# Peptides against a protein of PDB entry 6TME, part 147

Target 1, 324 residues: chain A of PDB entry 6TME
Amino acid sequence: NRLKRAYIALQAWKKAFYSDPFNTAANWVGPDVCSYKGVFCAPALDDPSVLVVAGIDLNHADIAGYLPPELGLLTDVALFHVNSNRFCGVIPKSLSKLTLMYEFDVSNNRFVGPFPTVALSWPSLKFLDIRYNDFEGKLPPEIFDKDLDAIFLNNNRFESTIPETIGKSTASVVTFAHNKFSGCIPKTIGQMKNLNEIVFIGNNLSGCLPNEIGSLNNVTVFDASSNGFVGSLPSTLSGLANVEQMDFSYNKFTGFVTDNICKLPKLSNFTFSYNFFNGEAQSCVPGSSQEKQFDDTSNCLQNRPNQKSAKECLPVVSRPVDCS
Target 2, 324 residues: chain A of PDB entry 6TME as posed
Amino acid sequence: NRLKRAYIALQAWKKAFYSDPFNTAANWVGPDVCSYKGVFCAPALDDPSVLVVAGIDLNHADIFGYLPPELGLLTDVALFHVNSNRFCGVIPKSLSKLTLMYEFDVSNNRFVGPFPTVALSWPSLKFLDIRYNDFEGKLPPEIFDKDLDAIFLNNNRFESTIPETIGKSTASVVTFAHNKFSGCIPKTIGQMKNLNEIVFIGNNLSGCLPNEIGSLNNVTVFDASSNGFVGSLPSTLSGLANVEQMDFSYNKFTGFVTDNICKLPKLSNFTFSYNFFNGEAQSCVPGSSQEKQFDDTSNCLQNRPNQKSAKECLPVVSRPVDCS

## One batch from the design tools (peptide; made by RFdiffusion4, then SolubleMPNN)

Design b2_p17_7_s3 (from b2_p17_7, 10 letters changed)
Fold by OpenDDE base, seed 5:
Structure b2_p17_7_s3 (fold): chain B 324 residues (1-324), chain A 17 residues (1-17)
Amino acid sequence: as target 1 above (324 residues)
Amino acid sequence: SSKEELERDEELAKKNL
């Protein structure tokens, strides 16, 4: 039966624990898997008279171990939350049998290897959190063909370009921060109709910002800080009618920070420090507004404090990148 | 929400659990 398969899986997992400092699996004894700490049962979707393991919650258990292939026997699991542990190794391919997977959170662990492509096999997946791991290599383009509400990829070892399929994403939140992503932001980004928050912090992204960013009407958070972006800020950023937090700091931007950007109606914080901007509108000056916070530190601005020297500015400002 | 909330290891409110 289904609970017998779940028992085999959970006992195999308990054997795969190297350390359980809170004794979370201490009660993982006997056939009554529904009484196990962090195991949640529900009526099966296909037969309400049958009780099945529908969820796992081991968040914050500090468990050291790995995910054994026997976890593929948990075929009724829709919710898998195991964040803030010390699980290592790879996500088992046997999890492809968990066809009801809806929320998958393995964040803040020690997982390694390529992107867990098994997540792409789950037809009903809505939430994917793999942040704070050691996942590496390329992001598969197919991730953005999934009907995900949230995609958390930050604090990993992902490299290569961001897929152009990003424009197909229905996610409200996407994080790329603290990886090794390179290349340009795809122009298709402007097609992300449901996007509220996107974070690119601390990658190796470069080139000009695409004008299509200005089509992100629902964005409240846009952070592109700590990259290698060049050129001027797109004039189309004046279209970000709902942006509250915007950060372009620690890049190689040049040109003029316009009044149309600094007067965005919902803008609360705009950081453009540590660039090569050579001018700003009066509305962009720190302290010019009581409702808006600005940071213009370490640019090439005249008559502003804490700016770069003329020696540092001249070589960059005199050779602006044309993004047209 | 803020960028700090996106960067921190905090769980979102579970919908079905």
Scores: peptide ipSAE 0.022, ipTM 0.683, DockQ to the pose 0.278; fails the geometry check
Fold by OpenDDE base, seed 2:
Structure b2_p17_7_s3 (fold): chain B 324 residues (1-324), chain A 17 residues (1-17)
Amino acid sequence: as target 1 above (324 residues)
Amino acid sequence: SSKEELERDEELAKKNL
């Protein structure tokens, strides 16, 4: 019986709670698992006459504990939302039995260890949120071979380079922010067909921006701030016909910020502060437009306020990185 | 936007710390 397996799993999970401040699992008593708070039942896809546990929602429950292996008995679960808790340890490999998994949100917890490779085993996964955890090591290249709508990786401990497989992603939203990613952005980034928002904030990314970024015609948000990027902005950024928010602040960029970038048709906010730019077009000057906000603070610009000293600029501006 | 969600979640994370 599927509900009997679910009962075993949920009772094992209740025993794995160290703290339940809101008494969320107080009613997790007896065989009627469909009455449990945060447990949702639906007709099984293979037999509509059979009721199964199809979803878990324990968002914002502040529960301290871990995920026990017995959760692998929840074989009918398609929705697993447990964000904003204090769950610790690793994601159990036994969750590979949850072959209907569609949305997996374990964000804002205390999970540790490598990327949860069990997420790669789910054939129907569309939403993956693992942000605000302590996941570490390399990002598996295979994550971008998944037909995901969103990939939230931010605020973790991920290291190494961004996989070249990123260009295969069909996701509309991808976040890398506040990790330890290093190396260059792969040139394959320009192959992302459905990308609307991409965030690289606060990593150790370096090198030149690839010209292929200019192929991201559907991007509305592009944030590469707080990295180690060098060289000039690619001239191909003039191809970002739908970009609304663009941030290159807190890098080591040099050269001239062009009119073609600052005149992008949907651009509302463009921040390029805290770099080593030595010139900007008149269309890039803060206050030059009523419809667009610009920040040029702390560059090497002439006749602009709040710029770096000649002493800070000269060593960098005199040795521009050639990105050709 | 993902940035606004990140900022909101950072504020939520800071409140929960």
Scores: peptide ipSAE 0.020, ipTM 0.635, DockQ to the pose 0.151
Fold by OpenDDE base, seed 1:
Structure b2_p17_7_s3 (fold): chain B 324 residues (1-324), chain A 17 residues (1-17)
Amino acid sequence: as target 1 above (324 residues)
Amino acid sequence: SSKEELERDEELAKKNL
């Protein structure tokens, strides 16, 4: 009976395809759903004698269509990977019945509407990829209350502030890039104990960087480029003992870039170009190290090439933002 | 790296399936 429900769901989905350029669903005929291309069966967790649909992989199928509500009949699915398609509409609320959902990848599609709150209903979810869609509105704070390993939100239409609940996240990787997020980075960010990689690129974030960033001892990648951040870099960034890649380019930062930042022990790439920094330590100068790459382009640095004019610098540098 | 995570192709997701 579980495979019969899966058959109903998969046949409803096939009917929801507008275009299948690679004929992926051509063999989606008859009751043997386990033979369907991109459908994976496994023994049920509750009864190893019963075969169930445990996974879907339709990655890179270029399928145009939508997700019908009948997909909620796939109650044994733990892996749902449908990236790089042309699926449109909303994520069906009926997917709340997929209580075994472990990995959910709908990235690189044409999904619209608010954040798919159905993802919050999955108790065992570890991997969430919704990047490269048209999701909009506020990010629900509850996303960070979930025990996720990875959260990919980049290249959407999300707006408003980043929730303060971010500090509760157990995720090793979080991407916010290329959205419309605004406001400050929450001070609670320093509580992200498992964080390895965080990306804020290309938002409307502003204010000072919180000092609590320096508590991210496991972070290897920190990218805050292409925002509206102001003030000096926090001195507490000297605590980033494992950071390899750091990018603060295309902001409105001011002040002095210190030795304590540029001498970070694992730092391989540090980009702080296109700001209003008025000084840097000798250890921050491009070419000062063979092991580290720096970019100081388009700042307010004295005796450095490719800097902003005094006319561009003076109005900003003469009015430093105090972040204390 | 997080820069690699901005790619449309998720290698981690592909390996987990």
Scores: peptide ipSAE 0.023, ipTM 0.701, DockQ to the pose 0.383; fails the geometry check
Fold by OpenDDE base, seed 3:
Order: structure tokens, then sequence, then C-alpha cells
Structure b2_p17_7_s3 (fold): chain B 324 residues (1-324), chain A 17 residues (1-17)
């Protein structure tokens, strides 16, 4: 019986709770698992006459505990939402049995260890949120071979380079922010055909921005702030016909910020503060437009307020990185 | 729906970033 397996899994999970401040699992008693708070039943896809546990929603329950291997008995679960809890440990490999997994949200928890490679085993996965955890190590290249709508990786401990497979991603939103990613942005980024929002904030990324960023015609948000990027902004950024929010602040960029970037047709906010830019076009000057906001603070610009000292600028501006 | 959840999470991401 599928519900009997679900009962075993859910009772094992309840036993794995160290704290349940809102008494969310207080009614998790007896064989009627479909009455359990945060447990949702639906007709099975293979037999509409049979009820199965199809979803879990324990979002914002502040539950402390771990995910026991018995959760692998929830073989009919397609929706697993457990964000904003205090679950710790690792994602169980037994979840590979949840072959219907469609949405997996474990964000804002205390999960540790490497990337949960069990997520790669789910053929129908569309939504993956693992942000605000303590996941570490390398990002598996295979994550971008999946047909995901969104990939939330931000606020973790991921290290190493961004995989070149990123160009295969069909995701509209990808967040890398607040990790330990290093190296260059892969040139394959320009192949992300469905990308709307990409966020690199607060990593150890470096090198020149790839020219291929200018091929991201559907991007509305591009944030590369708080990294170690160098060189000039690619002239190909003039191709970002739909960009609304663009942030390059807190990097080591040099050179001239051009009219072709600041005149982008949908650009509403462009922040390029805290760099080493030595010139800007008149269209980039803060207050030059009523429709666009610019921030040029803490650069090496002449005749602008709040710029770096000549002592700070000269060592960097006199030795520009050639990205050609 | 997945779309509604995505939109909510996008909004949350924008607020937290």
Amino acid sequence: as target 1 above (324 residues)
Amino acid sequence: SSKEELERDEELAKKNL
C-alpha cells in the first residue's frame, strides 16, 4: 500500500525532528497521512482510484531536524517544499526513488556537504532551490544539462569555477550570488537562450567579462557586483536590448564607460561604482536622465564627486588589463 | 503552481540580494 509506505516515511521524519516550534507535526498521528498538516494527497498518475502523497509543504515551519533515508518511500512526491526550517545534515540519496520530483525547495536551512547530486537523478525536475544553506565544493556540470526553469544556488559555500555547461541551461533565472565561485565567466554564457536574470554577486570571480554576454538578448537583470573582474566593459554589451538592471559595482574594471552601454533602450538602473573607470560618456553621468539611474561613485573619473584618490587610481589605471 | 512559486521566489531573491 502506497499510503502505508508514506506513513512509515512520515513517522520516521517526525522522529527525526529535534524541535517543532509551531507544533506542525502535532497531528501526524495514525494511518491517515492525507490529514497531516503540510502533507497533500492526490490521485496517483498510474491509478486514479488510488490516493498518494503527492506534495509536502513545510515552508516557514522553523523545524529543527534532519531528513531520514525513509523519505525515499515517498515515491509519489512531485512537490517538496521545506524552506525556512532548521533541517541539517545531507540530502538523502534515497530520494532518488522520487522519480516524479518536479519542484524541490530546501532553501533557507542548514544543509551541508557537497551539491545534492540526487537532484540530478530526477528526470522531470523543473525548479531547484537550494539557496541559503551550507552546501560546498564544486557545482556539478550536469546541473545545466537539466531542463530547469530556475536554479537558485545563492548563499552557499560553493567553490571552483562555473561550469562551461552553463550555456546549455534553459533556465530563465540563475543565481550564483554569495558563494566562493572563482575563475572567469565561461564564454558559453551567451548560449543561454531563455535567460532573463543572472546574479553573480559576492563571489571570487575574476578575469575579463566575456564578449558573449552581449548575446543575452532576453536578459533583464545582470548583476556581476562584488567580484574581482578586470579590464574594460565589453563593447558587445550594447546588444543587451532588454536589460533593465545592470550592476558592475565593487570590481576592478578599468577604461571608459561608453554611450552604447548607458543608452541601452530598457536600462533603468546601471551601477558601476567602486571600480577604476577613468572616463564615462555624458549619458552615463548620474542625473543626466530622468528615466535612468546611474551610480559612478568611487571610480577614477575626472571632475566627478566621491572619486578615488589619485594615489589609489594611478597604480591600476596606468596598467590596464588588456582583454583582447 | 510552479510559475506562481517561481515568481514568488524571484521576488524574494530580489529582496534578499
Scores: peptide ipSAE 0.022, ipTM 0.691, DockQ to the pose 0.144

Design b2_p17_7_s4 (from b2_p17_7, 11 letters changed)
Fold by OpenDDE base, seed 4:
Structure b2_p17_7_s4 (fold): chain B 324 residues (1-324), chain A 17 residues (1-17)
Amino acid sequence: as target 1 above (324 residues)
Amino acid sequence: SELEELLRDEQLALKNL
């Protein structure tokens, strides 16, 4: 019975293919769905004597098509990997029936519309990759209430603010890069107890960096580059004991880059170029360390090469933003 | 609902298999 449902779903999906350049679905014929390329069967969790479709892997198949609602018949699927295709349209709401969904990777496709809220319905979801699509609108706050290990949102069209619920996230990796997120980074960010990597690159984020960033003791990568951040770097950044990669470039930061930041024990790369910093500690100077790379280019630093003109600096540096 | 329609279609399809 369950494999018959899977057959219906997979045949409906095959019909939804506009192009299959590698003939991935060429063997998608007949009732033996477990023999289908990219279809993986396993014993059902509720009845080990029953074979079910437990996974789909169509990664890198360059398939053009859409996800038909009949995919909701794949009720035993825990792994759904269809990255690097040309699937378009929306994620079907019928996928809410896939209650075993554990990993959902639809990255590098042509999906459109709002955030696929069906992903929020999956109680066991641990991995969500929707990057490199055309998803738009607001990020639902409830995404961070999920017990996700990774959240990949980068290279989409998401707008609005980052939800305050971010602090509830248990994810080790979160990417916001290359969206249209605006507003401040929530102060609740410091509550992300499992965070290792967070990337904000290329958004419309603004305001001061919250002091609570310094509570991210497990962060190895912190990239806030290419935004509209203002003010000084929080002194609490000295708390980033495990940060290896830090990028604040292409913002509107002012003030002094301190020893406490540049001497972070695991810091390998620190880029703070293309800001309005008016001073840096000697430990922040590029070439001051053999173990650390710094970039101070295009700031308002005295006696440093490749700095902004006084005409460009003066209006900004003379009006420091108070982040207190 | 779309889901109910799918379930009906499923039942119909399963009868035809």
Scores: peptide ipSAE 0.028, ipTM 0.644, DockQ to the pose 0.016
Fold by OpenDDE base, seed 2:
Structure b2_p17_7_s4 (fold): chain B 324 residues (1-324), chain A 17 residues (1-17)
Amino acid sequence: as target 1 above (324 residues)
Amino acid sequence: SELEELLRDEQLALKNL
């Protein structure tokens, strides 16, 4: 019986709780699992006459514990939302049996170890949120071969380069922020057809920005701040017809910030502070527009306030990185 | 309950699969 398997799984999970401050699992007693707080039943997809556990929502329960292997008995679960808890350990490989998984949110927990490769086994997965954990190591290239709507990876310990497979992603939102990613942004990024928001904040990314970023016609948010990027901004950024928020601050960019970038039609906020830019167009000057906000602070600009000293600028500006 | 005992037995059987 599917509900009997669910009872076994949920009772094993209750035993894996170290702390339940809100007594969320207090009513997790007896065989009627559909009455359990945070457990949602629905008719099975293969037999509408059979009631199954279709969803878990334990968001914001502050539960300390781990995910036991017995959770692999929840074979009818399509929605698994357990964010803002204190769950620790690894994501069980037994979750590969949850073949209906559609949304998986384990964000804001204490999970450790490598990327949870079990997420790659779910054929129908559309939403993956693993942010605000301690996941480490390489990002599997296969994550971008999944037909995901959103990929949240931020605030982890991921290392290595961003996979070239990123261009295959159909996701509208992708976050890499606050990891340890290194190397260049892959040129394949321009192939992300559905991309609206991409965030690279606070990594160890380097090299020149690829020209192919200018092919991201649907992007509304592009944040590459707090990295090690060098060279000039690509002239192809003039192709970002829908960008509203753009941040290149806290990098090592050089050269001239052009009119074609600062006059982007939907641009509302453009931050390029804390770089080594040695010139900007008049359209890029803060206060030049009522509709657009700019920040040019701490560059190598002439006749602008709050710029770097000539002593700080000269060693960098005199040795521009050629991105050609 | 008798049902809880049956469920425990089923749990043991499922762990061996």
Scores: peptide ipSAE 0.026, ipTM 0.644, DockQ to the pose 0.015
Fold by OpenDDE base, seed 1:
Structure b2_p17_7_s4 (fold): chain B 324 residues (1-324), chain A 17 residues (1-17)
Amino acid sequence: as target 1 above (324 residues)
Amino acid sequence: SELEELLRDEQLALKNL
């Protein structure tokens, strides 16, 4: 029965292919779905004597098509990896029947519409990759209430603010890069206890950085580049004991870059170029360390090369934003 | 095939759930 349902689903999906350049579905013939290329069977969790479709891996198949509703018949699938294809349309609501979903990767496709709220219905989901698509609208706050290890949202069309629920996330990696997110980073960010990597690159984020960023003791990568952030860097950034890569470039930051930031013990790369910083500590100067790389290009620094003109600096530096 | 007919009937039954 379970493999018959899988056969129906997989044959419906094969019919939904517009192009299969590598003939990936060429062997998708007959009832033996476990022999299908990119289909993986395992013993069922509820009955080890029953073989079920437990995983799909069609990564890098360049398949053009859509996800038909019949995929909701793949009720035993825990791993769904279909990245680097040309699948279009929406994620079917029928996938809510895939209650064992553990890893869901639809990255690098042509999916459209709002955030796929069906992903919120999966109780055991640990990995969510929807990057490099055309998903749009608001990010549901409930995404961060899930016990996810990784959340990849980058390179989409998401808008509005980052939800304050971000502080509830147990994820080690979160990417917001290359969307249309706006507003401030929530102060609750400091509550992300398992966070190792967070990327905000290339959004419309603004305001002051919250002091609570300094509570991210496990963060190794913090990238806030290419936004509209203002004010000084928080002094609490001295608490980032494990940060290796930090990027604040292409913002509107002002003030002084301190020794306490540039002397962070694991810091390897710190980029603060293309801002309006008017001073830096000697430890922040490019070439001051053999172990650390700094970029101070295009700021308002005195006696440094490649800085902004006084005409560009004066209107911004003379009107510092108070973040207190 | 007879198997494909049986599978189609099962598909119709599943769509009605």
Scores: peptide ipSAE 0.025, ipTM 0.651, DockQ to the pose 0.015
Fold by OpenDDE base, seed 3:
Structure b2_p17_7_s4 (fold): chain B 324 residues (1-324), chain A 17 residues (1-17)
Amino acid sequence: as target 1 above (324 residues)
Amino acid sequence: SELEELLRDEQLALKNL
């Protein structure tokens, strides 16, 4: 019986709770698992006459514990939302049995270890949120071969380069922020045909921005702040016809911020502060537009307030990185 | 109990995962 298997899994999970401050699992008693708080039953896809556990929602329960291997018995679960808890350890490999997994949110927990490769085994996965954990090591290239709508990786310990397979992603939202990613942004980024939002904040990314960023016609948010990027902004950024929010702050960019960037038709906020830009077009000057906000603080701009000293600027501006 | 037997069987299966 599918509900009997679910009972075994849920009772094993309850035993894996070290702390349940809100007594979320207090009613997790007896065989009627469909009455359990945070457990949702639905008709099985293969037999509508049979009820199965189709979803888990334990969001914001502050539960301390781990995910036991018995969770692999929840074979009908398509929605697994356990964000904002204190679950620790690793994602069990037994979750590979959850072949209907559609949305997987384990964000804001205490998970550790490598990227949970079990997520790659789910053929129907559309939403992956693993942000605000302690996942580490390399990002598997295969993550971008999946037909995901959103990929949230931010606030982890991921290292190494961003895979070149990123260009294969069909995701509308991708976050890399607050990791330890290094190297260049792959040129294949311009192939992300459905991309609306991409966030690179607070990594160790470096090199020149690829010209192919300008091919991201659907992007509304592009944040590359708090990295080690160098060189001039690509002239191809003039192709970002739908960008609303753009942030290049806290990098090592040089050169001139052009009219073609600052006059982007949907641009509402453009932050390029804390760089080494030595010139800007009049359209980039803060206060030049009522419709657009700009921040040019802490650059190497002449006749602008709050700029870097000549002593700080000269060593960088005199040795521009050629990105050609 | 039937439940304990089922639990044992499933736990045995899980050892192979």
Scores: peptide ipSAE 0.026, ipTM 0.637, DockQ to the pose 0.016

